# Designs tried in a protein design run: peptides against a protein of PDB entry 7RZF. Part 74

Target 1, 358 residues: chain A of PDB entry 7RZF
Amino acid sequence: PFQEEHLKQLYKIVPIKDIRNLYVTFPIPDLQKYYKSNPGHYLGHLIGHEGPGSLLSELKSKGWVNTLVGGQKEGARGFMFFIINVDLTEEGLLHVEDIILHMFQYIQKLRAEGPQEWVFQECKDLNAVAFRFKDKERPRGYTSKIAGILHYYPLEEVLTAEYLLEEFRPDLIEMVLDKLRPENVRVAIVSKSFEGKTDRTEEWYGTQYKQEAIPDEVIKKWQNADLNGKFKLPTKNEFIPTNFEILPLEKEATPYPALIKDTAMSKLWFKQDDKFFLPKACLNFEFFSPFAYVDPLHCNMAYLYLELLKDSLNEYAYAAELAGLSYDLQNTIYGMYLSVKGYNDKQPILLKKIIEKM
Target 2, 358 residues: chain A of PDB entry 7RZF as posed
Amino acid sequence: PFQEEHLKQLYKIVPIKDIRNLYVTFPIPDLQKYYKSNPGHYLGHLIGHEGPGSLLSELKSKGWVNTLVGGQKEGARGFMFFIINVDLTEEGLLHVEDIILHMFQYIQKLRAEGPQEWVFQELKDLNAVAFRFKDKERPRGYTSKIAGILHYYPLEEVLTAEYLLEEFRPDLIEMVLDKLRPENVRVAIVSKSFEGKTDRTEEWYGTQYKQEAIPDEVIKKWQNADLNGKFKLPTKNEFIPTNFEILPLEKEATPYPALIKDTAMSKLWFKQDDKFFLPKANLNFEFFSPFAYVDPLHSNMAYLYLELLKDSLNEYAYAAELAGLSYDLQNTIYGMYLSVKGYNDKQPILLKKIIEKM

## One batch from the design tools (peptide; aimed at target 1 G44 E50 V69 Y318)

Design b2_p25_4_s3 (made by RFdiffusion4, then SolubleMPNN; from b2_p25_4, 13 letters changed)
Fold by OpenDDE base, seed 4:
Structure b2_p25_4_s3 (fold): chain B 358 residues (1-358), chain A 25 residues (1-25)
Amino acid sequence: as target 1 above (358 residues)
Amino acid sequence: FEEEFVGEVLKESENFNESRGSFLK
């Protein structure tokens, strides 16, 4: 059982690698029996979101965090952990208390908004897509994984249980949110800056660390986390594919790209997929500008333009990535390259968003 | 329990670069 003596503790850990990490964890009940609703995945999706108004977006804007992961993890028998893990900047290492305050402000926002069925539906749809197009795992790894999963799921559901969302359970979401409180927190900071400042050594790896109680004043500060007006729920993900139709292979399909449009302003090549038979496409655009590389000034302007364009598209990048869409924008010697890859259904939407920002 | 936690944190921190968003699987 997770004892109270282990709560409200701060661990300062010396890594072997040059990493800066903040690991915030909460003991939660065992949620395995609730796999059909997976409230931990719902919360992980929101807390780990990278879109506008997300926890990560705010922490990035302050220069404190590079990346964030949120979700449930298996614990010991009878309980799990909910984890928020962040990659810290050098500045972020100095602002750990404030970073955690922002975590609790975001959690408070989730409490205030309450469970959203549309968010659950998006998670369900995303998981269904991931399951449908799951690559075959290596046989040995797959067998070992299944054997482990058999302890948690009925035999009939073992293959689907990790992906199948069927039941919206707002009560369970609220139950997990109620465990994400400062009084239930354990914090670890991983940094080489703690070298020579530790008093304990872990037996398994010889890791040097220090354990300290989190001051009551800090816990109270986190308990009094207000609603930060910068935090918002994500918008609906418009990139989630719904049409998975695979068109029949054309009788005239060539093993190489065929020129299907040839004009003074554009050439278009097309190759139908004759190998994978997936509802995916790869759109590649090369734009030619005689001014892109005419002089160093124009070259730098073209570079700056693409960096600004990428920054302006960041609001869509994460939602597209979750939906199995990606884009790439690169400067070329002759102009610009754009690539859009992934499920073909919503590629036109992403392409339109890119063009509208250009 | 303390040492197990430290070991877990290190393992997760070392593998962190492979994980994004909601997938702590």
Scores: peptide ipSAE 0.286, ipTM 0.835, DockQ to the pose 0.505
OpenDDE base, seeds 1, 2, 3, 5: peptide ipSAE 0.273, 0.286, 0.285, 0.280; ipTM 0.831, 0.836, 0.839, 0.836

Design b2_p25_4_s4 (made by RFdiffusion4, then SolubleMPNN; from b2_p25_4, 15 letters changed)
Fold by OpenDDE base, seed 3:
Structure b2_p25_4_s4 (fold): chain B 358 residues (1-358), chain A 25 residues (1-25)
Amino acid sequence: as target 1 above (358 residues)
Amino acid sequence: EDERFVGEVLEESENFNETRGSFLD
């Protein structure tokens, strides 16, 4: 059992690599028996969300955090951990207490809104899509994974248990939220800035660290986390595919891309999938501009433009990625390249959003 | 337990750059 002596502790850890990380963990009950409802996944989905009004969106807007991951992790026998892990900026390293305050403000927002069945349904639909189109795992890895899973799931459910949500359990979501409290927190900060400021060495890797109690004043500050009006539940994911129809192979289907449209401003090539027969497509766009690489200034402007464009798309990119859509934007010597990949059903929506930001 | 936790935090922090969003189980 996780001992109370490890709660409300701060660990300052010196990494070998130049990384800045904040690791916030909460001991939670073993949720394995609740796989059909997976309340930890529900909370991880919301806490780890990257859309407008998310925890990450606000922490990025402050310049404190680059990336955030939230979710459950296996612990020792009879308990799990809920983890919020963030990549810190140099500025974020100075604002760790305020970052954790924002985490508790977001958790307080989740308590105030209560469990949402539509969010559970979205997770269910996403997982069902992921399961239905799961890539063939390597047989050895898959058999080892299945052998491990057989300890937790009925044989009949072993193949589906990780993906198929069946039961909305608001009571279990609330139960886990009740464990996400400042009195149950363990914090680790990973930074080279702690070099020469540590008093302990870990035996396995020789990692230098310091352990400190979190001051009761700081715990109280986090316990009194108010509702931050910037935090909102995500909107429904518009990128979740619903049409999985595979069009029949055309009689004139070529093994290579055929030119199907030729205009003064555009050429379009098409190749039907003749191998995989998946409801997926790859859209590739090459944009040509005579100005893109005319001089170093235009080259730098084209680079900055794509970085700003990518940043402006981050909110949609996450929701698209969850739905099995991805995009890529690259500078080319002739202009820019755009790729949109994944399920074909919602690709037009993502493509439209990209073009509207261009 | 503290040493194990420090090790787990480091392993996750070092691999973090490859993981976006929720811990996909």
Scores: peptide ipSAE 0.314, ipTM 0.849, DockQ to the pose 0.585
OpenDDE base, seeds 1, 2, 4, 5: peptide ipSAE 0.278, 0.300, 0.311, 0.304; ipTM 0.827, 0.842, 0.848, 0.846

Design b2_p25_5 (made by RFdiffusion4)
Pose (drawn by RFdiffusion4):
Structure b2_p25_5 (pose): chain A 358 residues (1-358), chain P 25 residues (1-25)
Amino acid sequence: as target 2 above (358 residues)
Amino acid sequence: SITSWTGSYSDAADFPTDPVTGILE
């Protein structure tokens, strides 16, 4: 649907609720036919990746961006999109051309070195382990899912869809990586600062927007010279699991969690898993404080401190959320709260790091 | 200041094992 008359364009949209965002839209051909190599997932794993020396961490280091989501959007049949959607700070709206410039800097940093064998082997191993201990399904919604993808795949791999991968073909990685060029951009800015500046309006919904077609100054400033920032490839993962042993049932087996420790400092509830036999467990905690909801100031500093703890710890723990260990730490009325769940091997390192950062 | 805390250990059979795309969300 994107003919070349309406390419290289930058719209400005006025919202109703106060948000600020930047959408970068590329068009690409259909890659649902290529469901073995999956080049869109490869570029999605390399673009939207938090951690040391990556696209998001540098935009955090210049103070312009809270978070960004990579990957490819799939639309209808026979055509596909690719999206880099970002949200903005107060002075992140002043430097949009520099943000998209850094986006093509990281794209060119990934075009000078291209394919990687160990990233494909690592991602295939992760999907294989994440498929081997696939948890049980709720019978409603699961049959709708496997009837929702029954149109595309044959009868044998109706289940093993986007789980098992056979081959690493760098040609298709290079092909989809070439279609990401600044002659294929469609920038869209959402900001509430364009209240009285909009000529055009939408008939169907009634929203207002613009047409600031990007002059060629910034296009030929985008693709001209792009060496690097301080970017780097992600490093070897250490949260990949290795212990897949189901520990045996002990003498004191109980059907409900029993109180084991009762002190004036803490108490526990414990139950070994009797039904599921998956090498994974969930640990949860609820810390209490009478000072957490005393007045609005003390009920306000709690969200700020907990949010800055999540800010400063996502850079470390994204590899744990990527390997299958997910944590969550949010505030409650009474006190604060913690819940770490996932594979059975790497809970101590993650929970201990959470405490010592806390 | 923290006065007390509670904890529990159970199985994580409700933990989703969706495909890994590596896409930050």

Design b2_p25_5_s1 (made by RFdiffusion4, then SolubleMPNN; from b2_p25_5, 14 letters changed)
Fold by OpenDDE base, seed 5:
Structure b2_p25_5_s1 (fold): chain B 358 residues (1-358), chain A 25 residues (1-25)
Amino acid sequence: as target 1 above (358 residues)
Amino acid sequence: PIVYYEASIESAEDYPTEPVTGITK
């Protein structure tokens, strides 16, 4: 385990690739025995959330961060890490202290709100969907994975243990949150801007780095992280599927899309799935407008409209993606293309939201 | 995304793995 001397450290690392990353790492207890409640997944879900009022949304609004990942990582036996990783902009590289302050403000928000059973239930439902509709893996890879995880889970549960949440344990969520403190932090900044400014070399890969103690004033600034009113818990994910019924194959099902509706204003083609038998659909819409490509002005206006539409839909994109839904919007020379894909149950909800923003 | 930090996100290439001194149980 890391001793106190290994905490409150800053690592400046020179990458091989031209990347800018920040890793904020917290030592945590081994949570493996708590796989049925998975408190690290609960926290990773919230900290790594991309919706309105999320940590990422605020850091993006400042132009400091492109992407954010939060979660638990296995360490040595009896030890784990919780890591928050962000992709930094050039500006974000200058604001690392303030980025980490915002992380602690979000963590403080999670402490103030306390563990939410509804969030756990969403995680449970999402994981159950992922388990039930898991793609077929290559037998060799799958067998090797299962053999590896047999060290951690009972034989009877080995197939389900990574997915099936069974127990809401607010005490364990609070226990992990109590480890996410400035006094328990290890920070790594990865940037080529540290080239020629390092004094150490890593033994195995020859990675150049510099280690520094984080100043006590900076630790104290993070310890005094207030509640930032911009941070909010996610809203309930309305896109999580609950109906997985597969309709029977129609007797006259064609191997190609059949024209099932033909009107002056619309044509509809339908192809029933005869191969995969999944509770999924792919909806494709081509909208035709005589104005879409008539001149450069109309073309640019159609482009601008679609970019604004995409921006206005960004609030739903992440929640839909988590629930196994996606959409795509494209300009065409004839007008606009819309695609909605994924679990069929909540596609009408996503489609309705798209149409309401149009 | 909820990336389960699979052990792979810290590519050993870009993050100095300090020797995790074995916890003597």
Scores: peptide ipSAE 0.011, ipTM 0.477, DockQ to the pose 0.021
OpenDDE base, seeds 1, 2, 3, 4: peptide ipSAE 0.006, 0.008, 0.010, 0.007; ipTM 0.405, 0.470, 0.450, 0.451

Design b2_p25_5_s2 (made by RFdiffusion4, then SolubleMPNN; from b2_p25_5, 13 letters changed)
Fold by OpenDDE base, seed 4:
Structure b2_p25_5_s2 (fold): chain B 358 residues (1-358), chain A 25 residues (1-25)
Amino acid sequence: as target 1 above (358 residues)
Amino acid sequence: PIVYYEASIEDASDYPTEPVTGITR
């Protein structure tokens, strides 16, 4: 495990590719024995959340970060890491200290709210869905993966251990949160802007880097991270499917979409799934407007309308995606196209929200 | 999103490796 001299370090790393990344790493205890509660997954879910009031939402609003991921990583035997990784903008590269301050403000918010059983339940349900409807992997890759994880899990649980949550352990969540402190931080900044400014070379891959101690004043600034009122826990994800019933194939099911409704205002085609037998649907809507492409003004208004609509739906996009729902909105020469895809159970909820924003 | 960081041999040179970050690719 890292000793005190390895903590509070900043690494400036030169990549081969033109990338800008920030890694904020915390040494944590080995959580492998706690796979049934997976407190690292709980924290990764919240820290890596992309909805309103999330860490990413705030960092994006400032133009500093494009993407954020949070989670646990295996270390050597007896320890793990919790890592927050962000893709930095050019502006974000200048504000790394403030980005990390916001990370600690969000972590402080998680401490203040305490462990939430409903969040654990959502993680459990999402993982159960992911497990149940997991796509077939390539046998060779799958076998190699399973062979690797056999070292960590009982043989009877090896297939389920990575997915199935069983126990809410608020004590373990708090234990991991207690390790996510400025005094335990290791920071790595990856940017080509450090080219010619490094003094070390990594032994294994020849990566050029510079190591610096993080100033005590900066550590203290992060330790004094206040509650930022912009940070909020996610709302409950209403898109998580609970009904997975597959309706029997109709006797007269056609291999092609059948016209089941024909009116002056609408036509509806339906095709039952005869191949995959999944509790999923694809809803496609084509809206026709004689005004959509009549002149440049109307064309631009139709475009602006969709951009505003997309923006108004951003609050639901991530929650829907986590639940295995997606939507797409496009301008057409005839009007607008809407697609809603994924698990059929909560599609009406997403569709209703889209229509209410229209 | 939640990410479990797995070691990937293909892009190892582009990311911090041990002992820098404890990330093995």
Scores: peptide ipSAE 0.008, ipTM 0.480, DockQ to the pose 0.024
OpenDDE base, seeds 1, 2, 3, 5: peptide ipSAE 0.007, 0.007, 0.007, 0.008; ipTM 0.418, 0.474, 0.485, 0.493

Design b2_p25_5_s3 (made by RFdiffusion4, then SolubleMPNN; from b2_p25_5, 13 letters changed)
Fold by OpenDDE base, seed 4:
Structure b2_p25_5_s3 (fold): chain B 358 residues (1-358), chain A 25 residues (1-25)
Amino acid sequence: as target 1 above (358 residues)
Amino acid sequence: PITFYEASITSAEDYPTEPVTGITK
């Protein structure tokens, strides 16, 4: 386990690849025995959330971060890490201290709100869906994975342990959250900008790095992280499927799309799934407008319209994606194309939201 | 001094080629 001397350290690391990354690492207790509640997953879900009021949303708005990942990682026997990893922009590399301040402001928001059972339930439901409809893995890779996890889980639970949540444990969530403090932080900045500025080489991989103590004033600044009013818990994910009923195959099911509606304003083709038997659908809409490409002005207006529409839908994109829904919007020479794909249960909700923004 | 994780992420072999979803398992 890391001793106090190993905490509050900054590592400047030279990568082989041209990447810019920030790793904010917290030593935490070994949570393996708590896999049925998985408090690290709960915190990773919230810290890694991409919706409005999320940490990533704020950091993106400042142009400092492209992507964010949060979660627990295995350490050595008897301890783990909680890691927040971000992909830095060139500007973000100059604002690492402020990025980390925002991380602690978000963590402080999580402390203020306390553990939410509804968030746990969403995680449980999402993981159950992922387990139930998991794609077939390559046998060799799957066997190797299972062999590895047999060291951690009972044989009877080895297939489900990584997915199925059973117990809401607010006490464990609070325990992990209490470890996410500035006094317990290790920071690694990965950038080629540190080339020629390092004084150490890592023993195992030959990675060039510089180690520095984080100044006490910076630690204190992070310890005094206030509540930032821009940070909010996510709203309930309305796109999580609950109905997985598969309709019986129609007797007259054709291998090709059949025209089932023909009107002056619309044509509808339908093909029932006869291969996969999944509670999924693909909805494809082509909208025709004689004005879409009539002249350069209308062409540009049609383009701008779709860009604005996409921007207005961004608030739903992440929640839909988490729930196994996706949408696509494209300009065509005839007008617009819309696609909605994924679990069929909540597709009407997403489609309605798209139409309401149109 | 540095974690195994911090060291390993600098190697070309350990970089995820696919977009990592916001949740690290």
Scores: peptide ipSAE 0.016, ipTM 0.478, DockQ to the pose 0.040
OpenDDE base, seeds 1, 2, 3, 5: peptide ipSAE 0.008, 0.011, 0.014, 0.005; ipTM 0.419, 0.386, 0.477, 0.372; seed 5 fails the geometry check

Design b2_p25_5_s4 (made by RFdiffusion4, then SolubleMPNN; from b2_p25_5, 13 letters changed)
Fold by OpenDDE base, seed 4:
Structure b2_p25_5_s4 (fold): chain B 358 residues (1-358), chain A 25 residues (1-25)
Amino acid sequence: as target 1 above (358 residues)
Amino acid sequence: PITYYEASITSAEDYPTEPVTGITV
């Protein structure tokens, strides 16, 4: 494990690719024995959340970050890391200290709210769904993966251990949160802008880097991170499926979509799933408007309308995606196309929200 | 997003390895 001398370090790294990344790493205890409660997954879910009041939402609003990933990473036997990784904009590269301040403000919000059993339950339900309806993997990759994880889990649990949560352990969540402190931080900034400004070369890959101590004033600034009123816990995810009933195959089920409704205003084609037998559906809507492509003005208005509609739906997009729902909105020469895909149980909720925003 | 940090998101060639430099990237 890292010693105190290895903490509060900043690494400036020159990538081979033209990428801009920030890695904020915290050494944490080995959580492997706690896989049934998985406190690192709980924290990763919240820190990595993309909804309103999330860390990513605030950092995006400032134009500093494109994407954010938060979670535990295996180190070696006896220790782990918690890592917050962000894709930096060019402007974000100039505001790394402030980005990290916002990370600590969000972590402070999590401390102030304390562990939430409902959040754990959502993680449990999501993981159970992911396990139950997991797609078939390529046998070679799957076998290799299983062979690897046999070192970490009991044989009887090897298939379930990465997915199935059993125990809410607020004590372990707090224990991990107590490790997410400025005094326990390692920072790596990856950017081509450090080319010619490095003094070290990594032995194995030849990666050029510079190592610097983070100034005590910066550490103190992060230690004094206040509660930012923009940060909020997520709302409950209404899109998590609870009904997985598969309807019996109709006796007259056709291999092709059948026209089941024909009116002056709408046509409906239906095909029952006769192949996969999953509690999933694909809803596709084509809306016809004679005005959608009549002239350049209307074409641009139709485009702008969909962009505004997509923007207005961003608050639901992430929560729906986590729950295995997706939507797509496209302009067509005839009007617009809407697709809603995923678990059928909560599709009506997502569809209703889309239609209400339209 | 992925709630587990996967090193697969970044090329292993783009940064120093943990065992050598103690950089967790």
Scores: peptide ipSAE 0.007, ipTM 0.425, DockQ to the pose 0.024
OpenDDE base, seeds 1, 2, 3, 5: peptide ipSAE 0.005, 0.006, 0.006, 0.011; ipTM 0.384, 0.434, 0.394, 0.423; seed 5 fails the geometry check

Design b2_p25_6 (made by RFdiffusion4)
Pose (drawn by RFdiffusion4):
Structure b2_p25_6 (pose): chain A 358 residues (1-358), chain P 25 residues (1-25)
Amino acid sequence: as target 2 above (358 residues)
Amino acid sequence: YFTGSFDSAADFPSDPVTGVLEFRH
């Protein structure tokens, strides 16, 4: 649907709720026919990746961006999109051309070195382990899902869809990586600062927007010279699991979790898993403080401190959320709260690091 | 003062790994 008359354009949209965002839209052909190599998931794993020396961490270091989401959007049949959607700070709206410039800097940093064998082997191993201990399904919604993808795949791999990968073909990685060029951009800015500046309006919904077609100054500023920032490829993963042993049932087996520790400092509830036999467990905690909800100031500093703890600890723990160990730490009325769940091997390192950062 | 528990994570989703980030709110 994107003919070349309406390419290289930058809209400005006025919202109703106060948000600020930047959408970068590329068009690409259909790649649902390529469901074995999956080049869109490769570029999505390399673009939207938090951690040391990556696209998001440098935009955090310049103070412009809270978070960004990579990957490819799939629309209808026979055509596909690719999206880099970002949200903005107060002075992140002043330097949009520099943000998108850094996006093409990281794209060119990934075009000078192109394919990687170990990233494909690592991602395939992760999907294979994440398929081998696939948990049980709720019977409603699961049959709708496997009847939702029954139209595309044959009868044998109705289940093993986007789980098992056979081949690493760098040609298709290079093909989809070539289609991401600044002749193929469609920038869209959402900001509430364009109240009285909009000429055009939407008939169906009633929203207002513009047409600031990007002159060629910034296009030929985008693709001209792009060496690097301080970017780097992600490093070897250490949260990949290795212990897949189901520990045996002990003498004192109980059907409900029993109180084992009862002190004036802490109490526990424990139950070995009797039904599922998956090498994974969930640990949860609820820390209490009478000072957490005393007045609005003390009920306000709690969200700020917890949020800055999540800010400063996502850079470390994204590899744990990517390998299958997810944690969550948010505030409650009474005190604060913690819940770490996932594979059975790497809970101590993650929970201990959470405490010592806490 | 705090409380804790240990149990099975059978409700932990085992979806495909895409490595794509998500917005945080």

Design b2_p25_6_s1 (made by RFdiffusion4, then SolubleMPNN; from b2_p25_6, 11 letters changed)
Fold by OpenDDE base, seed 1:
Structure b2_p25_6_s1 (fold): chain B 358 residues (1-358), chain A 25 residues (1-25)
Amino acid sequence: as target 1 above (358 residues)
Amino acid sequence: MYTGSITSAEDWPTEPVTGVTKFRK
């Protein structure tokens, strides 16, 4: 494990590519034996959440961060890391200390709320869905992966161990959360802006970097992170599928979409899945308007409308995505195209929300 | 396991279940 001298360190790293990244890393105990509860996944789910009241939502609102990922990473044998990684804007690069402060404020919110069994249940359900409907992988890669994880899991569980949650362990969640403290932090900032400002070179790849101790004043600021009222736990994900019934193939099923409704205002084509037999559907809607492309003004108005519509739907996008639903909205020369894809069970909910915003 | 922005869209089947609705105004 990292010694005390390795904690509270800041690394300024020069990348080869023009990227700006922040890595906030916490050494944590080896959690491999707790795979049935997977407390690191629970925390990663919340810290990495993208919905309203999330860490990312706040950091995006300030224009500092584009993307955020949180979760556990394997280290060497006997220890792990919890990592929060963000893609920084140019402005965000100037506010790294404040970004990390917000991270600790969110972590403090998680401490204040305590472990939530319903959140664990959602993670369990999502993982169960992911396992049950996992796509076929390339055999070579899959076999190699399975061979590797046989060292960590019982043979009987080797296929399920990375997915199926069984035990809600609030004690372990709290244990990991207790390691997510400023005194246990390692920070890496990756930016070309550090070119010519480094004093060390990594031995293996020649990566230029500078290592600095994080000032005690900064550590204290992070230690004194209070509750930020902007941070909230996510709402329940209404898009998680619960019905996976596959309807029998119709005897008259055609290999092509059949016209099943024809009216003055609408035509509907339907094709049943005759190949995959998954509880998934693709809903495609083409809306026609004679005004959509009549002149440059109307074209731009139609474009602006869709951009505003997409923006208004952002609150649902992440939750839908987590649940295996997606939507796409596009301008066409004839009007507008909408696609909704994924598990069919909750598609009507997402579709309704889209239509209500239109 | 990392959780957050899903970078890999689930590969949709090449020939998915298709429902097409056209609305004319």
Scores: peptide ipSAE 0.014, ipTM 0.418, DockQ to the pose 0.044
OpenDDE base, seeds 2, 3, 4, 5: peptide ipSAE 0.007, 0.008, 0.008, 0.010; ipTM 0.497, 0.520, 0.518, 0.562; seeds 2, 4, 5 fail the geometry check

